# Peptides against a protein of PDB entry 3V4O, part 1

Every score and structure here is a prediction.

Target 1, 234 residues: chain A of PDB entry 3V4O
Amino acid sequence: DQPLAKDKVALLIGNMNYREHPKLKAPLVDVYELTNLLRQLDFKVVSLLDLTEYEMRNAVDEFLLLLDKGVYGLLYYAGHGYENFGNSFMVPVDAPNPYRSENCLCVQNILKLMQEKETGLNVFLLDMCRKRNDYDDTIPILDALKVTANIVFGYATCQGAEAFEIQHSGLANGIFMKFLKDRLLEDKKITVLLDEVAEDMGKCHLTKGKQALEIRSSLSEKRALTDPIQGTEY
Structure headers, positions and changes below count from the first letter of each chain, unless a header shows other numbers.
Peptide ipSAE is a variant of ipSAE made for these designs: the mean of its two directions, with the distance scale d0 fixed at 1.0 Angstrom where the peptide's residues are scored. Compare it only between designs on the same protein; published cut-offs may not carry over.
A fold fails the geometry check if it doesn't show the stated peptide or something in it is severely misdrawn.

## One batch from the design tools (peptide; made by RFdiffusion4, then SolubleMPNN)

Design b1_p8_1_s1 (from b1_p8_1, 4 letters changed)
Fold by OpenDDE base, seed 3:
Structure b1_p8_1_s1 (fold): chain B 234 residues (1-234), chain A 8 residues (1-8)
Amino acid sequence: as target 1 above (234 residues)
Amino acid sequence: MKLQSFAP
């Protein structure tokens, strides 16, 4: 039986013009490319750039309003970030220097809220560094996640490692998006798709030993981004 | 081509 999505909704955030931190370049192009691909997959896509903390929180809230039982939710983030104690934090453009968890958005908190919506699939694509933030020693106490078996994390890099962009002639693409875009439209289980992306990325000499895709999933069904929307004929 | 880290 073909898995069906009640709907497919994606929120893409690219932060690059930071006020108190180094500026980035890749998020602009990466968000654009991913937007076009996801729209081809019949996702409803909201793409936003350079969000303040307030704007990011509002965007997430609006995103959550579009989620419901059986809906596929995809969150993509490109920008500064860190990981403390297994929790991923996305850094808004107006974050102070140094930033702390209260200045940032915790991905796992968003996941919890998505689970409450009884989504059919939760995909997180995080193109950010995963180094520990030494300026934040707070241990967040998060609510326990439910066992929904519909979660996929695609980390652009390994735990404790950095993510990179390739700069050439003023243009920049993230390493992750460089390889993801070539396979994203394939009709495959999302974890299989990402695994193939990981292999492709592993052939890049520039990032060998520096950046590798990490897939963390609890996905008990053969869910793909290509899954049709319920009630529609394609 | 130059690699640039997303690190702060």
Scores: peptide ipSAE 0.348, ipTM 0.891, DockQ to the pose 0.785
Fold by OpenDDE base, seed 5:
Structure b1_p8_1_s1 (fold): chain B 234 residues (1-234), chain A 8 residues (1-8)
Amino acid sequence: as target 1 above (234 residues)
Amino acid sequence: MKLQSFAP
């Protein structure tokens, strides 16, 4: 039988106007475009821009409250970030320079909390750099994750690499979103969809050797963002 | 067209 979602909830965060770090442009447009697409997929979407640490933590908490057994949860982040020892950190706009893990939100911690909600699908789309933060020497000790086989990470770039935005005529789009938006509405298993996005990105001369999509998944079922919501008739 | 890194 076709997988059903109890509900579909997305939190989109775009951080651009950093206080002590370079400002970005792409998150504005990217969050907007992704919001419109996910709403077409009947996601309940909360889209937020330029969040402080406090606001980001609150947004995540509120997002988690909407998750429950069988719910599809999608977290999208566009902004500054880093990756230390396999842990991804989203950087709030009020983060100090340099920032440390205590100033940032750990994605893997969010994943753990999502697993506790017994969600049907956990999708992370991280449009951020994945370079090591040498100013943060802390080794996070995270709780062991459950084996839920419902996790998909779409990293806009490779491990240790940077993500980029395309600036044209005053507007900027993230490279990841440029290609993702063309396929997001397709009725395909999310990992298959992302794989096709990866191929599209790979064909782009602009990004060859600079940015490549990484898919990390443990998804044992054919789940798609297009999956219908249980009990909903259209 | 110009690429700008998300790097901090």
Scores: peptide ipSAE 0.333, ipTM 0.889, DockQ to the pose 0.795
Fold by OpenDDE base, seed 4:
Structure b1_p8_1_s1 (fold): chain B 234 residues (1-234), chain A 8 residues (1-8)
Amino acid sequence: as target 1 above (234 residues)
Amino acid sequence: MKLQSFAP
């Protein structure tokens, strides 16, 4: 039987113009491209750029309000980030230099809150570096996750590695989005889709040995971004 | 083409 979504909601955040850190370019184009694609998939999409810590937290709160039982939730982030002790931290544009976890948003905390909404699918697409932040020795104590078997992480890069953008003639695109956009509309289980993206990315000579897609999932059902919304004609 | 890291 075809899986159904109660609704489909996405929050896309692209941080580029950092106050105390190097500016990025790719998030602008990448957020735009992903927005257009997800809307074709009948996602309700909120796309935001250059968010402060306060604005990011508010955006996440508003995003969570749209989630409910059976809803597909997708969070995309492009910007600076780091990973400490298996926890992913998104860096707001007003983060200090150096930043610590208290200045950032923990993705796993967001996941916990999404699980409380009893969502049908939780997808995180994180286009950021995953290197350890040596300036933050804090060991986070996170709430335990539930066993919901509906979680998919698409990391633009491997643990401990960096994510890259390609700059050419003033334009910049993230490596992850470069390949993701070609397959995102395919009617496939999301983990299968990302696996194909990983293979495509692996053929890129520019990032050999530098960046590879990592898929981390607990998805026991054949859930796809193309799944129809319950109550709609399909 | 130039690669730019997202690293801070």
Scores: peptide ipSAE 0.344, ipTM 0.892, DockQ to the pose 0.809
Fold by OpenDDE base, seed 1:
Structure b1_p8_1_s1 (fold): chain B 234 residues (1-234), chain A 8 residues (1-8)
Amino acid sequence: as target 1 above (234 residues)
Amino acid sequence: MKLQSFAP
């Protein structure tokens, strides 16, 4: 039985022109490519680049307004980030040096808010480093998550590790997106799709021992990004 | 080809 999405909404954020941190290049192209692919999958896509903390928070708020019961929500982030105590933090372009959790957006908080919307699927694709921020010794107190069995995390790298971009002849792509884009349109359960991406990425000699895709999911249904939107014909 | 970390 084919699962149906009430709607499909994606927020894509690429931060690269940081004010107080090293600039990145890959997010520009990666966001663009992912945008085009997700639109082919009939996602409503909002793509934003180089967001300040204020702008990021507003973007997330607007994204959440588009979510409702049965809606597929996808959040993609490419940029600087860190992970403390299992919590992922996205770093705005105007974050200070050093930054702390109060300067950043916590992904798990966003997840909690998505759960409140009773979404049909919550997908997080996080193309950022997952190293601990030693300058942030605070332990965030987060609201307890619900058991919704519809959560998928695709981490570009392993816990405590870094994510990388490849620069070649002026062009740059993140390692994660380099392989994700080749499979994203496949009609497969999202966790299966990501597993295949992980295998493809694992064949890259440049990142062997440095970066590996981590999939964390509780998805109990065969949901795919290709799932039709209710009331539509394809 | 250069590998660049996303680390700050």
Scores: peptide ipSAE 0.343, ipTM 0.892, DockQ to the pose 0.793

Design b1_p8_1_s2 (from b1_p8_1, 4 letters changed)
Fold by OpenDDE base, seed 1:
Structure b1_p8_1_s2 (fold): chain B 234 residues (1-234), chain A 8 residues (1-8)
Amino acid sequence: as target 1 above (234 residues)
Amino acid sequence: MELQSYSP
């Protein structure tokens, strides 16, 4: 009864060098480290940095082409972002100031497209702020999601809250990745793994009262990132 | 040690 993945594909995006917004630092290291970890888990990983809107949309399109029935899909994003009405928006590096939803990529729309591929698992790791964008009053009309029971969201922070990176002279992870990387290779159901990461992150004095991991999932099977790819169980 | 928000 061991769950099997037909394949495992990940798209990692780290945006730092924004043209019209504050520059970030941690996504560089975070994407790099996560790439190495996911490759150890036999993921096919595409890692990209500093994407424009056009490039981000193309990257997502290419990512979706690699998805199929039973494939594990993982999307990681580190950068500026916001959340309006429960919808998460990733901000490209060329987004204007202020930006609106039309300038950004909606994660829930990507999820909808992943569901159409009949993926075995959909994991979103969103290392971004979840504050409402007051400059965007658009209420998005999203396509209805299917009941696939294979969805996991790992939000670096709580609804309406901010996500942070540590600013110092050396290379450092964002708060989320700092703890995620220590457990990512564990053979555990992904929601259990993230729960442990949440507890670890909760012990961080720097972010107490400021940032806490939120897990949102509908996962009816014991699926893990360590699940073997079909034909490679041993 | 300072924290940088991922919000603009």
Scores: peptide ipSAE 0.386, ipTM 0.898, DockQ to the pose 0.880
Fold by OpenDDE base, seed 5:
Structure b1_p8_1_s2 (fold): chain B 234 residues (1-234), chain A 8 residues (1-8)
Amino acid sequence: as target 1 above (234 residues)
Amino acid sequence: MELQSYSP
């Protein structure tokens, strides 16, 4: 049977103009292009740029309010980030230098809250570095996640590695979005889709040995971003 | 093309 989404909601965050950290360029274009693609997939998309910690937390709260049983939730983040002890931290534009976990948003905490909403699918697309933050020795104590079998992480890079954007005249995509955008509209299970993106990225001479997509998933159903919304006419 | 790291 064709899986159905109760609704499809996406929050896209692109942070570029950091106050205490190097400025980025690609998130602007990446958020824009991803917004257009997800709207073609009938996602309700909220796209935000250059969010402070306060604004990011509010955005996540508002995003969570749109989630409910059977809803597909997608969170995309492009910006500075780090990973400590398997936990991913998104860095707001007003984060201090150095930043710590208390200054950042933990993705796994968001996942927990999404699980409480009994969502149909939880997709995280994280276009950020995954290097250890040596300035933060905090060990997060997170509540145990439920076994919902509806979780997909698309990491722009592998554990302990860096994510990159293309630098040339004008604005260009980050490496992750460069390949993701070519396949995002395909009617395939999301993990299969991302696997193909991973292969495309792996064939690129520019990124070979530098950046590789990592897929982490527990998805027991054939869920796709193209899945129709319940009660809608197509 | 050149790459710029997202690393802080």
Scores: peptide ipSAE 0.389, ipTM 0.898, DockQ to the pose 0.865
Fold by OpenDDE base, seed 3:
Order: structure tokens, then C-alpha cells, then sequence
Structure b1_p8_1_s2 (fold): chain B 234 residues (1-234), chain A 8 residues (1-8)
């Protein structure tokens, strides 16, 4: 029985022009490339660059409004970030130096809200560092997640590690996107697809021992980004 | 080819 999506919606955020932190380059290209690929997969894609905290929160709110029962939701983020106590934090461009959790968006909080929408699939592609933020000792008290068995995290790097971009002729491409783009259109279970991306990325000598894709999932169904939208011809 | 970390 072919899994069907009621709809497919993606929010892509690329932060690079930070006010109080080092500027990045790859998010521009990576968001662009991913946008084109996801549109080929019939995703409704909202792509945004250089968002303030206020704008990021609004973007997430609008994204959530597009989610409903059976909808596939995909959140991609490229930019500065950190991970404290298993919680991933996306850093807005207007974040202070140093930034703390109250200045950032917690991915797990977004997941909680997505679960409340009874989505068919929740995919997070996080192209950011996962090092601990020593300036933030706060332990966020998050509501317990539901058991929905439809969650996939693709971390561009391992826990406690860094994510990188390659600079070439003024252009930059994130290591994660460099390999993800080659397989994203494949008709495979999303976890299988990401596993193959992980193997491809593992062959990159530049990041060997520095960056490796981590897949964290609870996906009990064969869900793929290529799954057709309900009510359409397939 | 040079790598740039996303870490601040």
C-alpha cells in the first residue's frame, strides 16, 4: 500500500549575514538548490534568508498553519546553531553575542507543535553545528513528545561536532547539501536515502573525522519524499 | 579547497 501525503510543505531557512557572529556563505546556495529539488517533489516550499528572531518565529508559525493531518512537513535550516542537552537551537541573525536559548528557536519545540497537527511525516534537516553553547546553562523544560513514529532528523554533523562549508571562488556549498542533492529525488524511504547520503559524505576526505551525517529517526512506515499527494494522479 | 566551520 503506497503511502500518501495529504500535502507536502517545506520551510527552508538559511541564515548567513549575522550581526554579532561570523558571516556564512553556503546557506544561500544550499537553500536555493534544496528549493528547486523539493519543488520537483511537489513540495510547497517557503524559502527565507537571514531571518531575525521575530521573523523566524513568524515563519515557523506560518509553516505550522500549513500543516494538518497527514501532511508532510520538512524543515531545513542552515546557519549557526548549537545543541544543549539534546535540544537543537537555530540562531537568528540578530542574536546577541553570546546568544542563549531565549534568543534562539528550539527545534524540538517545533516538532512538538508539528505533532499536534497530526502530520504524516516530520523531517528535519539541520545544517548547523551541534557543539554545546557554554554560555547557556539553561535547561529547557520541554513538553513530552508524542509517540507518532513519523520523525526523521538529518543532522549535518555528529553530536558535539561542527558542520562545514566549502569555499570555492567566492561561492560556498555546505558539505551536507553537496551530497544530499545527488540523492534527494530518489524514490526511497527517507531514512534509507539519508543513510546513502551518509555513506557518500563519508567518502569525502576533507571532512573525514570532522563531520559525519547523523540520522535519528522513529519512522515505522515506508515514507518517502517522493510519496504522491492524495487526490492527485500518481 | 578550504573548509569553513559553522561554529562561531
Amino acid sequence: as target 1 above (234 residues)
Amino acid sequence: MELQSYSP
Scores: peptide ipSAE 0.395, ipTM 0.898, DockQ to the pose 0.811
Fold by OpenDDE base, seed 2:
Structure b1_p8_1_s2 (fold): chain B 234 residues (1-234), chain A 8 residues (1-8)
Amino acid sequence: as target 1 above (234 residues)
Amino acid sequence: MELQSYSP
């Protein structure tokens, strides 16, 4: 009946203070607010800021160790990024200019490893640009993914497009988090929740024609972030 | 209010 999670684990990464690239501001606030929300949903949350390549890889490894059969895994990333041939790359703060795939973390590789853990749900929330990196001409050869029907991608922007943050005199959210935070606690199938966020974002005059949420999913069950943890009473 | 791209 009601889907249950064996456990719920989230890794949140916000990269802002890049050494060789423009600095960002919103990831600080976005990671903070998302951390608070996910903890209200009984996620075990690890939140990290300004990670080097080495630190990012270690964080992902530790995150994977917490995953097992039936566990809900959520990866959130805010920072610089790019997409080549459908593969998403997260850029560490110590990445060179220009950066290549060898300097970055491939999200689809992480997904492959999550599938090997037989997780109950794999959610990726990627608040980064999806433009082609012209300085990276390598074609990644990735292992084939399993058909697990438990995958959800929430892209802050469309393929080939840019993601933005709102710049005020003070700290403010990125565009994606601005709308996501208002609905994240709702007891709805995660794809339905993201669809509503997409509609809310679509009403924003600031980003019309510039940024739109894209949902990519293979989710055959009504899984929600609000799903209870097995053996836990609420 | 201005928008800042995440593109480097």
Scores: peptide ipSAE 0.396, ipTM 0.900, DockQ to the pose 0.858

Design b1_p8_1_s3 (from b1_p8_1, 4 letters changed)
Fold by OpenDDE base, seed 4:
Structure b1_p8_1_s3 (fold): chain B 234 residues (1-234), chain A 8 residues (1-8)
Amino acid sequence: as target 1 above (234 residues)
Amino acid sequence: AELQSFAP
């Protein structure tokens, strides 16, 4: 049977104009492209750029308010970030230099909150570096996750590695989005889709040995971004 | 093509 979503909601955040860190370029285009694609998939999409810590937390709060039982939730982030002890931290544009976990948003905490909403699917697409932040020795104590079997992480890069943007004639796209956009509309289980993206990305000679897509999932059902919304025509 | 890291 065709899986159904109660609704489909996405929050897209692209941080590029950092105050105390190098500016990025790719998030602008990547958020735009992903927005258009997800809207074609009938996602309710909120796309935001250059968020402060306060604004990011508010955006996440509002995003969570749209989640409910059976709702597909997708969080996309492009910007600076780091990973400490398996926890991913999104860096707001007003983060200090150096930043610490207290200045950032922990993705796993967001996941925990999404699980409380009994979502049908939780997708995180994280286009950020995953290097350890040597300036942050904090060991976060996070709440244990539930066994919901509906979680998909698409990391733009491997653990401990960097994510890159590629510049063409003044325009820049993240390597991850460059390949994701070509397959995002396919009617396939999201993990299968991402696996194909990983293969496509792996053929890019520019990023060999530098960046590779990592898929981390616990998804027991054939859930796809193309799944119809309950009560709508299909 | 030039690559730019997202690292700070």
Scores: peptide ipSAE 0.375, ipTM 0.888, DockQ to the pose 0.794
Fold by OpenDDE base, seed 1:
Structure b1_p8_1_s3 (fold): chain B 234 residues (1-234), chain A 8 residues (1-8)
Amino acid sequence: as target 1 above (234 residues)
Amino acid sequence: AELQSFAP
């Protein structure tokens, strides 16, 4: 039985031109590449660059409005970030130095809201560092997540580790995207696809011992990004 | 190739 998506919607955010933090390069190209790939997969894609906190929150709100029962939702983020107590925080370009959770967007909060939409699949691709932010000791109290068995996290790096970009011939790509783009169009269960990406990335000598893809999933169905949209020809 | 961390 082929799973069907009611619709497929993706929000891609790439933050690179930070005001109070080091500028990045990879998000520009990575967002572009991923946009093109996801559109080939019939995703409705909103791609945004260099968002302030206000703009990021608005973008997420608008993204959530596009979600509904059975819709595949994908959130991709490339930029500065941190992880405290298992919670991932995306850093807006206007975040202060140092930043705190109140200045950032919590991914788990977004997931909670996606679950309320009764989405068919929730995919998070987080191309950011996952180091502890020592300047923020606040423990956010989050609402309990539902057991929906449709959640997939692709972390560009391991817990407590950093994510990297590689600069080659004036172009910069995130290590994660470098390998993800080669497999993203494959008709495979998303966790299987990411596992293959992890293996590919693991073969890169530049990142051995520095960066490794972590897959966290609770996906009980064979859902793929290639799954057809209900009512369409396939 | 040079690696650049995404860390602030």
Scores: peptide ipSAE 0.374, ipTM 0.888, DockQ to the pose 0.804
Fold by OpenDDE base, seed 5:
Structure b1_p8_1_s3 (fold): chain B 234 residues (1-234), chain A 8 residues (1-8)
Amino acid sequence: as target 1 above (234 residues)
Amino acid sequence: AELQSFAP
């Protein structure tokens, strides 16, 4: 039988108006477009822009409250970020310059908390840079992850690389969203879908050698964003 | 089109 989701919940965060860092443009449009697409997929979507550290932590907490056994959870982030020692850090708009891990939200910590909810699927779409933060030399000690085989990471760029936006007369889209939006509604296993997005992105001359989608997954079942919600009829 | 980095 086709896999079923108990529910489908998404938290979308777009940070652009930073206090101590360069402002971005793409998160505004990208969050909007992704919101509309995910709603077409019957996701319950919470979309937030320009969150402080306090607000981001609260948003994540509220998101976690919506997760339960069998629920599909999707976290999308667009903004400044960095990656140290395999850990991804989302940067709030009120982060100091320079920022450290204590000022940021660790994605892997969120994953750990999602696993405690016994979710059916955990999808992270991270539209941020993955360069090392030289001002943060701390090595985080993370709790061990459970073996749940339901995790998918879509990194907008590869390790140590930057993510980019395309400027269009005052509006901008991230490169990742430019290609993701064309395939997001397809009824395919999420890893297959992202693989196709990766190929589409690879055809873009602008980003060749600069940005490439990285998929990191441990997904033992054919789970798709199009999977129906338990108890509903389509 | 011009690319702008998300890097701080």
Scores: peptide ipSAE 0.370, ipTM 0.887, DockQ to the pose 0.811
Fold by OpenDDE base, seed 2:
Formats: structure tokens, sequence, C-alpha cells
Structure b1_p8_1_s3 (fold): chain B 234 residues (1-234), chain A 8 residues (1-8)
């Protein structure tokens, strides 16, 4: 009855030092904190900072090679980004100004490839803005997704809105990570966990009317990040 | 503490 993962693999990307865009601070600490938490959950974690387009594409390719039937895959991204027509685009540090779709990585394309691996769970945690990029007039034609009922998106902010970081004496944390880290180790269905994070963030006076978590999911099983790996003793 | 947007 307890859901089992064949394996658990996470790719964490934090982009801060952009060449032609404003620098960020939060991704450094956020990636570090999330890495430590996911390792406690027995994830195999690859954490990378300040990736170029080439490096990001390679990292995603290597991540996909680790996925297989029943494997839990988690992709976390913190950095600049945008959303056009429901598609999320992660911006590499060497992206031009302005950037276009061809310069960025489309999350939905990654999801399609993850589905082909017949993964047990696909989790995307996207700590980026979701505003439309007016400089990108391309309409992507994406392949239809399979009905796998194992997909969870945690967006740090609402569609069309911005994500923020909180700065304290030169250090910064993303608002999303500030609340996520307090609950990530809980043995709960991942959508329930994120819902509680959304409530915690909603109670914060600093974020009211500015940032709200959005959960988009199709998850038909009670799968949690705490689920044990098949063939292992816990 | 201050808020900083991830927007460009």
Amino acid sequence: as target 1 above (234 residues)
Amino acid sequence: AELQSFAP
C-alpha cells in the first residue's frame, strides 16, 4: 500500500550572476538549503549554480539519463524566467537581452521527456517570475503530454506575477523557499504538503497581495517525497 | 528586510 520509488533523483539549478540581466541573491542559499533537505530524504541530488545555456541543457540531459520506470524525478529552478501561453521558460546566465525562447529551456519539454521514462513521480518547483515576455512573440508548438497522473507543479507565484526574495544584511532567501523548507520533510502527499506551504505563505504580511503559491497537479496516488526507495531498508 | 523581485 505504501508507494515506493525505484529511485529518487533531483536536479537543482540556481542562476544568480547573469551577464546581461539583474543579478539575484536568493538562489545561492535556497539551492543549498534544498540540497540538504532532499539528501535527508535519500534523493540523489545534483546542485548547480550559474549555468549557461549549454551547461543547463547538458545538466537536464544527464538528469534524464538517471530517470527510469518508477523513479521519482524532481527539478528545482531558481532564477530569472518567464511564462508565455502556459509554458515556463528558465533563463540561463548567458542569455541575451532581450532573451527569446530559443535562448531558454522550456519546462514542459522536459516534462514530456520525463514522461517517456515512465517515472513514478514528476515534481517541478519553479522559483521564478511568471510574467509574459513581450520580446518573445513565438508560439511554441509542444507535443501533447501523456496521461500519467503523476505530475506536480509548485509555482512560487501566480500566473502573470512576480516572485520575490527577502534580503537580510546582504543575504537573501526566496519567499517560496522560506516556507517550503519548514515542511519539506513531512510525510505527506506532495500536493497536500504544498497546499500547507501555500497557507503559511498566505499568512505572511509581507507577501499578501504580492506573491502566492500556485499548485498545478495531476496526481492520482498518495505519493510523498518521503516515500522509501524500493529494495532499501529505512 | 526588503523585497527584491526576480523580474529583470
Scores: peptide ipSAE 0.382, ipTM 0.890, DockQ to the pose 0.771

